# Peptides against a protein of PDB entry 2AKA: the designs that were tried, part 65

Target 1, 299 residues: chain A of PDB entry 2AKA
Amino acid sequence: MEDLIPLVNRLQDAFSAIGQNADLDLPQIAVVGGQSAGKSSVLENFVGRDFLPRGSGIVTRRPLVLQLVNSTTEYAEFLHCKGKKFTDFEEVRLEIEAETDRVTGTNKGISPVPINLRVYSPHVLNLTLVDLPGMTKVPVGDQPPDIEFQIRDMLMQFVTKENCLILAVSPANSDLANSDALKIAKEVDPQGQRTIGVITKLDLMDEGTDARDVLENKLLPLRRGYIGVVNRSQKDIDGKKDITAALAAERKFFLSHPSYRHLADRMGTPYLQKVLNQQLTNHIRDTLPGLRNKLQSQL

## One batch from the design tools (peptide; made by RFdiffusion4, then SolubleMPNN)

Design b2_p14_8_s2 (from b2_p14_8, 5 letters changed)
Fold by OpenDDE base, seed 3:
Structure b2_p14_8_s2 (fold): chain B 299 residues (1-299), chain A 14 residues (1-14)
Amino acid sequence: as target 1 above (299 residues)
Amino acid sequence: SDIDELLELIEELE
């Protein structure tokens, strides 16, 4: 059953090679969220490595097709440099930055051209995600004044597709009603059929407040529900806190929190990864026959 | 055609 994800990976690679990304509605999960919502941290927690660009402002400036593949070995490969195996994930980060800058220049602009990154690891489940630029309202550096709308338009190219699942990442320490991720998801998926909610920064909520109603799917119901996670703080990231230790702390957080203890087995990064693997696999199974038929009709 | 190549890929992988 997990073999379906590698199949879609090969299709994604083929589509990327021919430049027809917009013409095929491939089953995929697009990751959306505001700037600093914790998207990159979630993805890095899946891999257990620091490998994504970090910084102020818009960090992700091109779609990143992240293909996680369970393997006995640990290394990464880019579609744009086939044959090169990266075993140092710092070099992976540098390659993402270099490849981004090659296309966008140094003005911190964005490009809709995806970067395709495959990570082989014994510590991951088979999972493919498309990391999208964080939504922002404030241009930085040499960014055009309409950068907010450019990002939105880019996101819409993915999330409007019927076969695209949406991983909506929202911070708990902000008003969920104002979540950029949930707003865009509601716009393109008004019935909540394609959206999976991720709530980050649960550890940063004010004392006496909690996101229990959200996590129990009572406040803004999604068919696929919500999963809470606790990412490393910026201080922890800067201090090179081990991701394994962070995952243990996350587990402890949910188990010890009065409002979340009863949900603990359905929370946290490992559970999220498992759910996404299952959801994507099932989604591919459901959509692949239709995709095949569509392709056949175009011959 | 590109579509034909993609279809062949799907058929080969199933």
Scores: peptide ipSAE 0.081, ipTM 0.742, DockQ to the pose 0.155
Fold by OpenDDE base, seed 4:
Structure b2_p14_8_s2 (fold): chain B 299 residues (1-299), chain A 14 residues (1-14)
Amino acid sequence: as target 1 above (299 residues)
Amino acid sequence: SDIDELLELIEELE
């Protein structure tokens, strides 16, 4: 049988080509988080490459449909430039920036028009994520004063869909009760049925504090639970620390931490990838009958 | 169409 995730990828590509907007409720995972929550680092850790735009303020300004495909080869392709294979992931980053600017201009505005990026790699599981702009309060550059609400409105177009799972990325070194990601998830998923919690920056928590209660799903319960990760520091990123080395350090962190060692086998980026692959696959299977009916109604 | 083909694939999986 054909893998379900690649099937949905083909559907996504086909719908994008036809210009069908957000009207189709495809089974997908939307990634949400505040600015500097570690969202981009989580996605880059999946690929094992630096390829996402970085910077202050709003970095992601268009939805990025990131399709990870397990393959013997490593390269990236954009839907907007078919046939061009990117093997240099710095060029991938530059293309994302260029394509974003092409549509939004240079004023750091946002657009709801997705960028479709497929990454083939031997280091990934089949997984599709929709990376959304980070939530922010303060306009930067020539952004309009209501940019916060524009971003929220864009996010709502995705996360309100019944077939959309929500990957809520929240930093541990901030008050989790006030997490932008968890707040928006709670707004659209009050029963916590569609939300997967990711807790970043566990290594940056104040001495004597931990997020054990959150990770054990005891503080803010989600049906699909929480997974903690440790990303590279900004210093490590600037120093071009290898992601593979960072993943080893992440494993060591959980194993050696008194509060997390008992959870270590259910923490970290590799485990997160596995869980997301499984949950997306199961979610697709559960939604296929409804998807069929919707497709039939559009023909 | 591509959509028709995809619909057929979905139906085969059910």
Scores: peptide ipSAE 0.120, ipTM 0.771, DockQ to the pose 0.172
Fold by OpenDDE base, seed 2:
Order: C-alpha cells, then structure tokens, then sequence
Structure b2_p14_8_s2 (fold): chain B 299 residues (1-299), chain A 14 residues (1-14)
C-alpha cells in the first residue's frame, strides 16, 4: 500500500484546485507547536535542506502542505506555479515568503489558504505534513492584537477533523504542562488517540533533569507515544551547520545519554520520519472507505 | 472527471 500517500497528495491537489480544501476531512498530519518549539527544524531535517522561512515571531503564516516524495532526483515544485522546478532551496524559501506576503500583505497577518509544496528527494520517505502557524501570545509588528486567537482558530480548522493526526511539538526545556501543542491536542483529542508527541530541545534541559518519563509515555500518555529529537541550535543554523552532521550528533546524543540510551532506537529524526510514514499510511488505509463514500456523495 | 479517476484508484487500492 505504498502508493496511498501519493494518492492523497493527488486528492489534496485536486481539491485545492476546485476550492474545496477546507470542507474535506482528508487523512493528514497537522504539525502544531508554540513559536520556537522546533517545528521548522524537524521538517527541514526530513528534507536535509534549509528551506523554511526564519525569523522572530510568527514565521509560518499560512498552512504549508509539505508533500515529501521519494525520488531519484532532488527538486521542489509549488502548486501555485506549476511547471517550475526549484533546485535551489534558498529560492524555495523565498517563494514561500513571497507567496505568503502576496496573500497576507505586509502586516505579518495570517491566512488559512494553504501553500502546497512538493519536494522530490532521494533522502526522504513519502510523507505529507501540514505545517501550521506557531501559537503565540504576543503580537509582533503590525499584527492585530487578537493574533493569538486568529492562529488558534486557524489551527482548529485542521485539528478538529477526525481524520487529522496531530504532530504535537513541545520543547523539553519548558514545562510540559504549559506546552501549547499538548494543550491544543488535549482540547480536540482528550483521549490522546490521534496525537503523536515530539519532544525537542532535549540537549538544552537543565543539568540533573531529563524527559525520560515523558518519552517513556508515563507522564502524559498518548496512544501513539512520544519521540524525542535533537535539532540544530539557532547558532548552528545561523552558522549553516550541516544537517547530516546534526543528525549524527543527534544519534550520538541519545546513545550516550544515561537517561535515553535504552530508548535510542526509538528516538531521533530518522526514526520519527519512518514512524510518520507508517502512521500516515496506516491512517489513510483506515480512512479510505469513509473518504470514498464522502467523495461519491459529492459527485 | 479528476475525482472519478481518483475514486477508481481508491477502489483499486482497497
């Protein structure tokens, strides 16, 4: 059933073209988390390229439907500019920024209209994620004072859907009880049935503390569990530290850490990517009969 | 239609 993710990609593209994307409960994974929780770094680590907008405040201001496709070639393409192949991922970043600004203007506002980006790469598994704006409490620039609630309302359009899995990204160096990602996930998935927890910044925890209980699914149990990752620091990103080197360092971190060594084979970005591919594939399989019936009723 | 084609594909994969 390896072709299921590409099938859903075609459905996403088709429904986007006809303007019905918001009314469909497609099997998908929505990525949620507070600002600076490490969402962008996780996604970039999957691709092995720096291609997402960076900055202070709300960086993602439109939903980004990121379709990863395993291929012998490496390039990106946008649904809004068909036929153009991007091989320079800096140009991909610039196009995301330009397309975002085209719709939202210069006020750093948000829009619920998705950007559809497909990345072909030999380094990815087939995987589709919807990157959503980071939750925040503080408006920046010319953002409206109620931007927090606008973001939450946008997120709710995705995460309330029954066929939406939730990738909840939380930093380990903050109180998990205050995690914006886990709060919103608990609100719409109180039994923790469709939430996958990602714990970032494990390398930034205070000395003498660890997230072992969280990663062992003992503190706030999720049916789909938690996966810890170690991303590049902001300094490393600014210094253009190689992602491949960072992934090796991540593996070393888990293997060498007394609290995480026993979990090392079920941690890290490569394992996360594999799990998400499997979870999405299985989820599509389970939801396809219902999706077929819904689509047939709309003919 | 494109939707019809996709429905056929879904049926084949089930």
Amino acid sequence: as target 1 above (299 residues)
Amino acid sequence: SDIDELLELIEELE
Scores: peptide ipSAE 0.088, ipTM 0.752, DockQ to the pose 0.142
Fold by OpenDDE base, seed 1:
Parts: structure tokens; C-alpha cells; sequence
Structure b2_p14_8_s2 (fold): chain B 299 residues (1-299), chain A 14 residues (1-14)
């Protein structure tokens, strides 16, 4: 079966080069979640590297089109600096920060102009995600007081598209009913057809509580269901805990937890990668004919 | 046109 994800990558690159907001609804997965919901950690766990900006407040300030490509080699490339191969993922992080600042200025503003990053790795499945700024209610620094709405408007540009799947990242240690991710997903996908729920911070839930009902798709049903993950704690990150070790700990967590053991084979970062790869592939297959027809009609 | 290029890309990969 032909790998369709690389095709969409080329299309994305081509569209980005044309600079026109081509009204083309490319099949894609947009990642949405509140600030500190664990979005960046999920993405980094896919790559097995620390490469995304970190910090307090709004970290992601531009859409990041993250193209993961399975390869025998490990390196990253940016569309804005073609020909430069990054093998140090800290340099990747720095480039994201620099490129973000170049466009947004020093006031920690946001921009809808995407950064296109391709990561080649033997440790990834082919997968393309659009990481979006975290939803926040609190302006930081010199951000305008309406930054919440600016972020929301930016997210809506992606998630309102019919061919956009939504990876809604919600922390388990917060009230799911108040999840910013699920709220925005429900607004644009009321029937839960395009939304994949990711539940983070399962290891940070209060003793005696669990997210079993959520993960079993019984509380807030999504057609595509929920996948629980366990990211590195802030302590683990500060301690430079290896992501590979963290993934092993995640597996152990699900296997050993009384409430999640029966779901363990359908939980965790590796399973999430597999599911997203499959869902994106299928989604591309389903949407490309329509996209082709739309393009042909514009000739 | 840019659209032609995109269509060609799709056709090459189909």
C-alpha cells in the first residue's frame, strides 16, 4: 500500500511555498489543548527527542506543521531553511524559537504563519501533525488582553476545516467537562466524528480517582475514541529523564494500574502513534479524490 | 499555474 502521508507532506510544502491561503482543505491532524495540557510532550515522545520550545505561558506561538518520516537516518529539516540538516535537536528547538520570534517580534505575540518542520527518524511512524498554540485565558508579558481570542481564532482556522482531524489533548487531573480541547472540538465537531481524544497526566490524578470511564469512551463519546498517555513529569524533564525510559514507564503504568490494565494494549504513546498513522492514512485516502476534483474544477 | 503543479504532484503519486 502506497504511503499517502509523504504525498500530503509534499502538498503541504507546495502550498506553503505558494504562500496563498489556498482554500485547500488538506487532510491533516490539528493538535489542540489548553496550556500545559501536555501537547508538546506528546509530540516529543513521538520523536524521542526534546525539540519543542518549553516554558511558562504560551510556548507554541505559531502553528507547527510537524512531519514525521520514518527513515534510517535521524535529522530534521525546516522548510524555511532548505538544505540545512539538523542532527542536534536542541538546535531544532532554538530554530523554532528564532523563527517564531522573527515573525512575532519580542512581545510573545502569535502568528498564523506556520513553521514547517520535517523530522526523519528510525523511531517514528510516518505522521503529520499541526501543533497549535495552547489555549489560555491569561495574557503574559506584552501580549494583548484579547490573546485568548486571538489563539481561538487561529485554532478555528484549522479545526473548522472538514478534512481536519482534531487531536484534542486534555489532562486527566483536571475536570474533563471543562477541557478547552474538548470544548473547541465539540464546537466544530458536535458529533465527534473528527476528534481523537488524548488524555494526559493520568499519573497525576488524585488517589482513588481514575479516568476509566473517559478512556472507555463512556463519558464523552468520540467516534474515534480516547487514548491515554503518560508523559514525563516536570521533575523527569528537569532531571533529563530519557524519553525511551519514560515510554517504558508509561507501559508499566497502564499494565499495573487496576483501572487501566484491561485497556493497556490500547493506551500509551506507541499505540497513539500507530492509531494516528492509520487514521491519517485512511483519512488521506478518503479525502484525496475530493481534493483532486476540487483542484481540477479550478483549472 | 500553481494549481497545475499541485495536480501533477497528486497524479504522480496516485
Amino acid sequence: as target 1 above (299 residues)
Amino acid sequence: SDIDELLELIEELE
Scores: peptide ipSAE 0.116, ipTM 0.762, DockQ to the pose 0.155

Design b2_p14_8_s3 (from b2_p14_8, 7 letters changed)
Fold by OpenDDE base, seed 5:
Structure b2_p14_8_s3 (fold): chain B 299 residues (1-299), chain A 14 residues (1-14)
Amino acid sequence: as target 1 above (299 residues)
Amino acid sequence: SVIDELNELIKELE
């Protein structure tokens, strides 16, 4: 048997080809969070490349099935344009934008039809994430007035599935009790069995405040715990600050912060990637027998 | 075919 994550990737691709996506409860991780929570930055930090759409408001407007595959080579491939290898990640970003616009138009609407992107890289662990549109309350542009509910309904198609793990991304510089990510996670996972908390923007907290209690899983406890990360600032992103440098700064942040130093080895993007790889692998292993039976019954 | 691929994948899961 091959590695479990690539195996599920093949299943995802096959089902996508026949128009079945959220209908099958594939083991996966859905990424949820409010707009500007830092979801895209977390994903880009995994790859070490700028490749996701940026801008104001809703940037992710279609589910993005991001399949990270450890490889000796670095390139990206889209399921909708098989055979084309992207080595320039700016072109990857442009393709995501173009493919999104092709389906949604220019009105900044959303579509539940996923984009499947596979990234081969020596800098990644095997990991598949489904990036979902950021939760919002305010329509922008030509978005319909009910865009908030459209997004929520889309998210629910993923996060309600029993085999879906939830990566709940919340900014530390906002009231975590009002985190959109944690709220939706609690709604569909009231026992906190499927939710992994990510706390971003720890570097933007007011002086004298910290998220130690949250990161130690003492506030709003999740079975799978919380991992803090420090992403590039918007200024750094706009200035195309190197992600490698940002990761070094992240490490330094945790090591030097009096409230987080003791947690430093269990914080940061590299650790998050490792944890997600392990948790997804284990989750696949646990769900495969049931998945096999279900697939056999449907074929 | 996609179905054949799925069947192959299912076999790998056994």
Scores: peptide ipSAE 0.029, ipTM 0.739, DockQ to the pose 0.117
Fold by OpenDDE base, seed 4:
Structure b2_p14_8_s3 (fold): chain B 299 residues (1-299), chain A 14 residues (1-14)
Amino acid sequence: as target 1 above (299 residues)
Amino acid sequence: SVIDELNELIKELE
C-alpha cells in the first residue's frame, strides 16, 4: 500500500480535474488566520523557499492546495500546467499571482476555486495543506464592501467539513483571546477536536510577557495542542535572510528563553512539520473507511 | 480517463 498522504493527493488532483471538490469531504488540513498572522511564513518555512505572494491586505485570494512531497529533487508543479517543472520559486510565486488574477481579475476579489501546487523537496515531509485567504475586515482596492463576509463564507466551506483539520495560526503579540483563527475554529469545532494551534511572533511579545500558558495548553485547551514558531521578521524577509538560518535562530530562541526552554523540543517549525505529517497520516487512516464508502456510492 | 483513475484509487482503498 502506498503512503496515505500521496494517495489522498491523487484523489485531490482527480477531483479537482472534474470540478468535484465541493462535494467531497477529503481528509485535509485547512490553514486559517488573520491577515499578517504569519501563515505564509509558516508554509514557506516548511519548504525552505520564498514562494507565496506577499503584501499588504489580502494576498491569498484563492485556496492553495499545497502538496509537499519528500523527494531527492527540488521543484514545483501546478495542476493547471502539468509537465512544467518550476525550479525557481520566484516563478512559482508569479504563477500563483497570475493564476489568481486569471480567475479573480484585477479587483483583488476572491474565488473558491483552488490552485493545486505540488512541491518536491528533500527538505520536506509528506504533507498537504490548504492555505486559505486571511481573514480581514477592511476592503482594499476594488474589493466589495462585504469582502470580510465573502472570505468567511469561503473559509466555512472548508472548515465546517468533518474530515477537515484546522491549523489555526495566531500571533502571540496580539490578544490571543481575540484571535481570528481561534474564533473561527471555536465556532466550527467548539470542543477543540479538529484544531491545531500555531502561535507565531513569540519573539515580538512585550518584555516581561510570554505565551507559556497557551503553549502548555492551559489557557485555551485544544485536544491537539499548540506549537510555537518563530518566523523571519519582515526586515529579514526583505533582506532575503535564509530560511535555514532563520530555523537555527528559532531553535536558539526556544532554547534560550526562560519561559520556553522546557518546551523547546516540542516547538519550532521542524517539530510542527513532523506533528502535521503524523496527524494528517493518522487522520487519513481514521477517515479512509468512510471515504471509500462515499466514493463507491458516488462513482 | 479521470473516472477510471478514480475507480483504480477506490480499489486501492479496499
Scores: peptide ipSAE 0.028, ipTM 0.730, DockQ to the pose 0.117
Fold by OpenDDE base, seed 2:
Structure b2_p14_8_s3 (fold): chain B 299 residues (1-299), chain A 14 residues (1-14)
Amino acid sequence: as target 1 above (299 residues)
Amino acid sequence: SVIDELNELIKELE
């Protein structure tokens, strides 16, 4: 049997080309979280490159369909500019920004129209994620005063779909009970069946505190559990700290931490990537029969 | 065409 993720990628591209039908429910993983929760850093750590827009406020303003494909070569392609291979990931970032501005204008508004980006790399597992705008309560710049609700409405278009898995990214250095990601996930997935919890900023927790109970799935239990990660700090990002070095530091963090060492083999970015690949593959397998029937009935 | 591609993909799902 061929890889299921690339198969769904082709479906996703085809639907994007003709205008995706709102009635279609493709198996996918939507990434949700508050602004500065660490979503972009997690995705960049998968690729091993800095390629996502950064800055204050809302950096992701359109859904980004990120298709990671294991390959012997390393390059990126956009669906909106077919045939152009990007090997400089700074140019990838610039293209995302330019394409975002082309649709949303210069007012830092949002659009529900996805950007489709495929990244070929020897360093990735096959994985497709939909990066969504970060949830916020405060408009910045020329953003409309109801930007919070616009973002929520956009997210709901994805996370309400039954075949959508939710990667809920929450920072450990904030009250997890008030996590924007977990709140929206619980709203649409009250039984915690579709939600995968990611806990970032474990290295930034107050001395004497830890997220052990959360990571052990004893607090706010999810069927699919929680995975802790340690991302580069903002200082590290600004200083262009190497992602490979950051991943090594992450491993060291979990192994050396008294509260997490027993979980270390089930923590960290590489493990997260593996789990997501497996969960998405299994999810596609489970949903394909229904999807086929639905597609056949609509064509 | 995109429709032809979709039909091919549906066949692969069988």
Scores: peptide ipSAE 0.029, ipTM 0.737, DockQ to the pose 0.117
Fold by OpenDDE base, seed 3:
Structure b2_p14_8_s3 (fold): chain B 299 residues (1-299), chain A 14 residues (1-14)
Amino acid sequence: as target 1 above (299 residues)
Amino acid sequence: SVIDELNELIKELE
């Protein structure tokens, strides 16, 4: 059986169309992390385009089912506006914002209703991720005082599912023991069977400190391990620094860093994308028999 | 129908 990820994509689209998201445990990867942990940057680095909402506070306010599909052409399409092809990724960003606001209003509230976005590109591997709102402690704007718990409840709807893999994104320049991503992952996956660790902001660590023990899976071991990445700085993003150049700089960072040089071939965004593609494919293969039986019994 | 589409997808899982 080939092309398992596209097959699951079609299932995701079909179930989204009928509002059956909660009743089906589809094999998927949910992306979790604190606000400003670098989740959006990781996803944009996969695509090689700026297309996700940016700003202060909670930026992602609805689950974003991001379906990456390797193709000879480059364009995006939304499930909620079938037939429209987006070739300008700035328009993709605007559509995400507009569709989010349409459902949540202007109060910066959240909604559990997913946005389904498919991106065709020659620069991507087949990969589907569910980007979830960043965990936060402080409400902004007109957000309700309990926004923290609303976000957590939303995340739990995804990460508690047995067939959900968890991409836990944590910044290296913060105490990993206090990582919101790893905390929620540990809560629902105490044995670390479903969790993949991503460590961002390795370039922002204090001089004389490093995350070597974490990346070597010695501090907080996960079965699926950790992958370090270096994202563009906010200044670079604002300055529209080319993602290709940023990826080259990331490679250089790992190769030249005394603490990470020996790990360089197992670090960086391209390696992360490859690993996620492989792990998702294998995970789908393992879960498909059970999924088929479940679907046959329900339909 | 959506049900028919889902049934087709199920067949592809076989």
Scores: peptide ipSAE 0.028, ipTM 0.732, DockQ to the pose 0.115

Design b2_p14_8_s4 (from b2_p14_8, 5 letters changed)
Fold by OpenDDE base, seed 5:
Formats: sequence, structure tokens, C-alpha cells
Structure b2_p14_8_s4 (fold): chain B 299 residues (1-299), chain A 14 residues (1-14)
Amino acid sequence: as target 1 above (299 residues)
Amino acid sequence: SVIDEVLELIEELE
């Protein structure tokens, strides 16, 4: 019996090849959040490599279908350049940037055409995520004045799908009541059935404040709950701080924090990976019969 | 087709 996540990966690849990826309600996890919410850092922490574009403004400008596959070897492959194995993740970053620019140009525009990236690694669990552009209200550079709405429309193409789980990434050092991620999630998932909350920047909260109530699922309850993470600072990223060291620091943060110590075993990037793997697997299992019927009807 | 193969696999898993 094959793993269910790789099965869906094959479906994603097949449908991407025929241009129907966005039209099918495939079981998947869409990652949503405001700009600088920490989405890219979370994804990089899963891989343990720096491989996503960085910069000011909108970093992710095309949907990135990130397929993590547990393997004895470590390399990446793009669907748009089959057969090429990337072992240098800086080259992966450059390829994402180049492929993005190829479609969007240099004006920092966005495109709904996904980039499909598969990463094989012994350090990952099987997990597929769709990284979406960060929500923004301020156009930068040559971006169109309606870029906010373009991004929103793009996100809605994914998150409105019934089989789409939503990984809502919100920074703790901002008012969660105004979280772009949680707002869009609430709009399309008012009962909180498909949304997983991720709280970043817990280490950047003002002294004497904490996000305990949120993490305990008491403030804005989600059926699937919240998981707190601590990402590298921008300074650490620029300084190329090792992700492994950052993960250790994250663990230490939760264990040593008076407000989070009791939650420490259910917090952090490694736990988030496990939860997402399990939830995606179960979600695929639950949705496969319906997916089968839909696929059969298209033959 | 790839879809046929996937459908077959799905059926095997169910």
C-alpha cells in the first residue's frame, strides 16, 4: 500500500501537466497569511534549508506547491524542469525566482500559475503544502494598485475548496483579531473545520504578554487548534543562522517560557510537521471516495 | 492514462 500523500502528489503533477490543478478539489493544505507573517520561514524550517525567495514586499508571487517526500537522499525537483536534480538549495531558490520572473516579469506582479517543487529529504515527513502569496494592502514597485485584491482572489481559488485545509499563519506580536490569515479563514471556513492556526513570532511579544489563550484554543477556537512556532529572526536569516540551531532554540523557548512550558510538547516546528502530516493523510483518506467519483465523471 | 492509474490505485487502497 502506497502512502496517500504521494498519491495526491501524482495527481497534482498529472493535473498540473494538463492545466487543471486549480479546477480540482484535491485534498491539500493552503498556507495563508499576511506579508512577513513568517510563512516562508515555517516552510524552510520543515525542509531545514534556505530555499525560498526573500526580500521586501511580496516574496511568494506564484502558488508554490511544495511536496515534501521522506527519502534517504536529499534533493529537489521542479515539475517545469523534469529530470534535473537540485542538491544545492540556493539553486532551488534561484530557480523559483527565475521561474517566477519568467511568468510575472520584473514588475513584482503575481500569477496564479503554480510552481511545483518536490523536495526529497531524510529530514522531512511526507507533506504537501501550497504556499500562497502573502496578503498585502500596499503595492510596491510596479505592482498594480489592485494587487491586494489580486492576491485575495488568488487565495480564494484555493481556500474556498471544500477539500482544502487552511494553514493560517499569524504573528503573535500583532493583534490576532486583525490577522489577515484568520480573517480569510473565517470567511471561507466559518465553523473552523478546515483551519489550522500557526502562531509565529512568539519570541517577539512584549514582556509581560503572551499568546497562551490563543494557543490553548480559548480565544479564537479552531477545531484543529493552534500550534506555536519560533522562526529565525530576519537578522538570523540574513546571517545564515543554521536552521537546526534555530529549532533547538525554539524548543528551549517553549520549555523555558512560563506561559508555554505546559504546551511545549504540542508546540514547535517538528510537532507542526507531524500534525500536518497526520491531518493531511487523514484528510486524503476521507476525501478519496469523493475525489474518485469526480475523477471518474471526467473520464 | 495517469488518471486511470491513479483511480486504480485509489480503488486498491479502499
Scores: peptide ipSAE 0.099, ipTM 0.756, DockQ to the pose 0.141
Fold by OpenDDE base, seed 2:
Structure b2_p14_8_s4 (fold): chain B 299 residues (1-299), chain A 14 residues (1-14)
Amino acid sequence: as target 1 above (299 residues)
Amino acid sequence: SVIDEVLELIEELE
């Protein structure tokens, strides 16, 4: 079972090379959420490095297939530049930005063509995620006025697939009923069978309020449940707060909070990573027979 | 091909 995720990685790479990624219902996890919902921070916390583009508006403008591979060494590789090993994660960020701009141009447009990034690290579990552009209603810069719908159309290419799990990232300091992530998830997964809820910004909730009912799966229940996380604030990111320190603070937050203490062992970024690894592995196992049949018929 | 190799691996893991 430990080799199932790497196997799917090879499938992803192979199909990317032949230009058929969009036509295959590969077992995968798509990450969805509104802009500034905390998606990038969650992914960076898994790696323990700052390597994703940052900024205002739409930061992710192409799907990023992020393949995390547990290894004794730490480096990154892009499918579009095979043989180049990146050890400086700032260079990884710059390469993502450059490769994005190469395809989309300078107008901050979007493209459905994925970037494939593999990160080897001793600090990660085997896990593959597809980071998708953040949902927005407001065009920025030279973006087309219909950018909201372009993003939605792109997301739908992934989340409508039956073998796609949905990591729906929602901030706790906003009305959950208005969550862009949960709205799109409900649209394509009305029974909540494929959706994993992530609640960010629990530390930014108004005094006297909490997300206990959500995290206990009593409000807007999902079969796969909800996991709360605490990311670095924008101030912390700008101040280059260490991710390790942030993860320790996250643990302390859950343990010390009256509303979340009883859930603390089922919360936080490390637990989320474990759950996603397990769920993806199980999902691959369940879908492999069908995938084999489809692959044999299409090739 | 890489695809053939992957298909073989899938069969081995089933």
Scores: peptide ipSAE 0.124, ipTM 0.765, DockQ to the pose 0.142
Fold by OpenDDE base, seed 3:
Parts: sequence; C-alpha cells; structure tokens
Structure b2_p14_8_s4 (fold): chain B 299 residues (1-299), chain A 14 residues (1-14)
Amino acid sequence: as target 1 above (299 residues)
Amino acid sequence: SVIDEVLELIEELE
C-alpha cells in the first residue's frame, strides 16, 4: 500500500519534465500558510535536517515538491540535477536557493515552476508534499507591489485541483479566524473535504489561553481534523538545536499541558507525518482509477 | 507518448 506514493512521485517527475504540471490533477498535498506560520519547520522536522531556505520575508518563492522516501541510506536528489546525490543538507539548502535565484533573479520574485526534491532517509515515512510560498500582504525588497496576488494566484493553481489535499498551517498565537491558510482552504474547499489543519506555535500562546477547542475540531470543523505541533523557535534554529531534542520537547509539551494532555497521542510532528502518509496513500488509491480513465480517454 | 508511459505506471499499481 505504501508503494503508491513512490508511483505518484514518478508521475510527478515525468509531468515536471514535460512542463505540464498545470494540466494534471495528481493526488498530492499542498502546504499553505502565511509567512512565518511554521511551514518550513514542519517539513524540516519530518526529515530531521535543516535544509530549507531561511530568512525574513518570502523565503519559499517556488513550489517545492518534496518527496520523502523511506530508505536505509540518507541523501537527497534534485530532478534538475539528475545523478547528483547530496549527503550534506546544507548543500541541499544552497541548491534550492541557487535554483530559485536562477529562475526568479535576485529581486525576491516568485515563479510557478516547481523544484523537485527527493529525500531518502531512514527517519522518514513515504510522503510527498508541495511546499508553496507563504502568503503575505507586504512586498519586501524589490518585490512587485502585487506580490500578494501573485502568490495567491500561484497557490490557486494547486489548491483548486480536486485531487489536491490542503495542509493548512496556522499559528496558534494568532487569531485563527484570520488564518490565511484556513481562509484559502475554505474558499476552494468549503465543505472541508480536502483540508488538514496544522496548528503551530502552541507553545507561544498567552498564559491562560489555549487552542483546545480548535484541536478538538469544535471551533472551525474540518472533516480531516487538526493536528497541533510545536516547532523549534527561531533562536533554537539559529542555535542549531537538534531536531530530535525538539521532537522530545514537543512530546513533553503536549503531555504536560493541562489543556492538551488528553490529545497528546494525536498531536505532534511524528503523528502528523503518520497521518499524512496514511491519508495520502488512501487518497492516491481513491483517485488513481479516475486519473487512469481520464488519461485513457485522451489517447 | 508521455501519456502511454503514465498509463503504464498506473497499471503497475493494479
């Protein structure tokens, strides 16, 4: 059953090679959220490595198709650099930055052309995610004044697809009703059929407040529910805090918090990864017959 | 064709 994800990976690679990503409705998970919502941290926590670009403003400027593959070895490969194996994840980060700049230039612009990155690791479950640029309202640097709308248009190319699941990442220390991720998800998935909620920054909430109602799916119900996570702080990231230690701290947080203790077994990054693996696998199984029929009809 | 290749890949799942 887990072999379905690698199959879709091959399909994604094939379609990317021919530049027809926009015309295909492949089963996938698109990651959406505002800037600094914690999207990149969630993905890095899955891999257990620091490998995504960091900085202020819009960091992800191209869609990143991140294909996680469980393997006995640890290395990364880019579709645009076939045959090159990366074992240093700092070099992976640099390659993402370089490839982004190659297409967008140095003006912090965006491009809808995906970067395809495959990571082999003994520490991951098979999982494919499309990391999308963070939604923003304020242009930075040499960005065009309409960058907000450019990002939204790019996101819509993915999230409007019927076979696209939406991983909506929202910070708990902000008003969830104003979550950019949940707003865009509600726009394209009004019945909540395709949306999975991720709540970050639970450790940064004001004393005496909690996100229990959200996590219990009582405030803004999603059929696929919500999963809370605790990411490393920016200070911890800058200090190169070990991700394994951070995951242990996350577990401790949920177990020790009066409002979340009863949910602890259904919270945290490891649980999120497991759920996404299962949901993606099931989603692929459900959608592939329809995709096959569609493709056959075009022959 | 690319479509044929994709169909072959999908058939591997059946």
Scores: peptide ipSAE 0.024, ipTM 0.686, DockQ to the pose 0.148; fails the geometry check
Fold by OpenDDE base, seed 4:
Structure b2_p14_8_s4 (fold): chain B 299 residues (1-299), chain A 14 residues (1-14)
Amino acid sequence: as target 1 above (299 residues)
Amino acid sequence: SVIDEVLELIEELE
């Protein structure tokens, strides 16, 4: 049996090429989270490279369809510039920024038109994620005053789809009951059937506190559970700390923490990648019959 | 078309 994730990738590419005029609910994972929730760091940790835009305000301003493909070689390709192989991930970041600005202009606005990025790497599992703009409350710069609602509307275009799984990224050092990611997930998935929780910044929690109850799925239960991760600090990112070293530190964190050591084998970025690969594969399998029928009806 | 190819692949998986 052929790998199902690459199959759906080809569908995504095909629909993007024709302007996504087809009303198809593709099996996919949408990534949602508030600004500074650690969402970008999670995605970069999957790739093992710094390649996403950074900065204050809204970093992701267009949906980013991130297609990770396990390969013996390491390079990136954009659907909008086929044939160009990027081996410098700084150039990947610059291309994302340039392509975003090309469509949105210089006012830091947003667009619902996706950027399709495929990353080949020996360090990734086959996995496709749709990175969505971070939820915000306050417009910055020349952003329109209703930017919060524009972002929400964009997110809703993805997360309301029945075949969309939701990767809800929430920081542990904030009140999880007020997590933007979990709130929007609860709104569109009230029974918690499509939502996978990611808890970041576990290393930044106040002394004497922990997120054990959340990670054990006891506080805000999700059918698909929660996975804790530890990302690089902003200082580490600025200092260009190696992601591989950060992943080792993450493993050490969970193993050495009295509240998390018993969960350590079910925590961390590598485990998250594995779970997402499995979840997406199974989800594709479950949705393929319906997808086939819809595709046939549109031809 | 690419869509046709994908449809064929889906059918093979069923």
Scores: peptide ipSAE 0.037, ipTM 0.714, DockQ to the pose 0.141

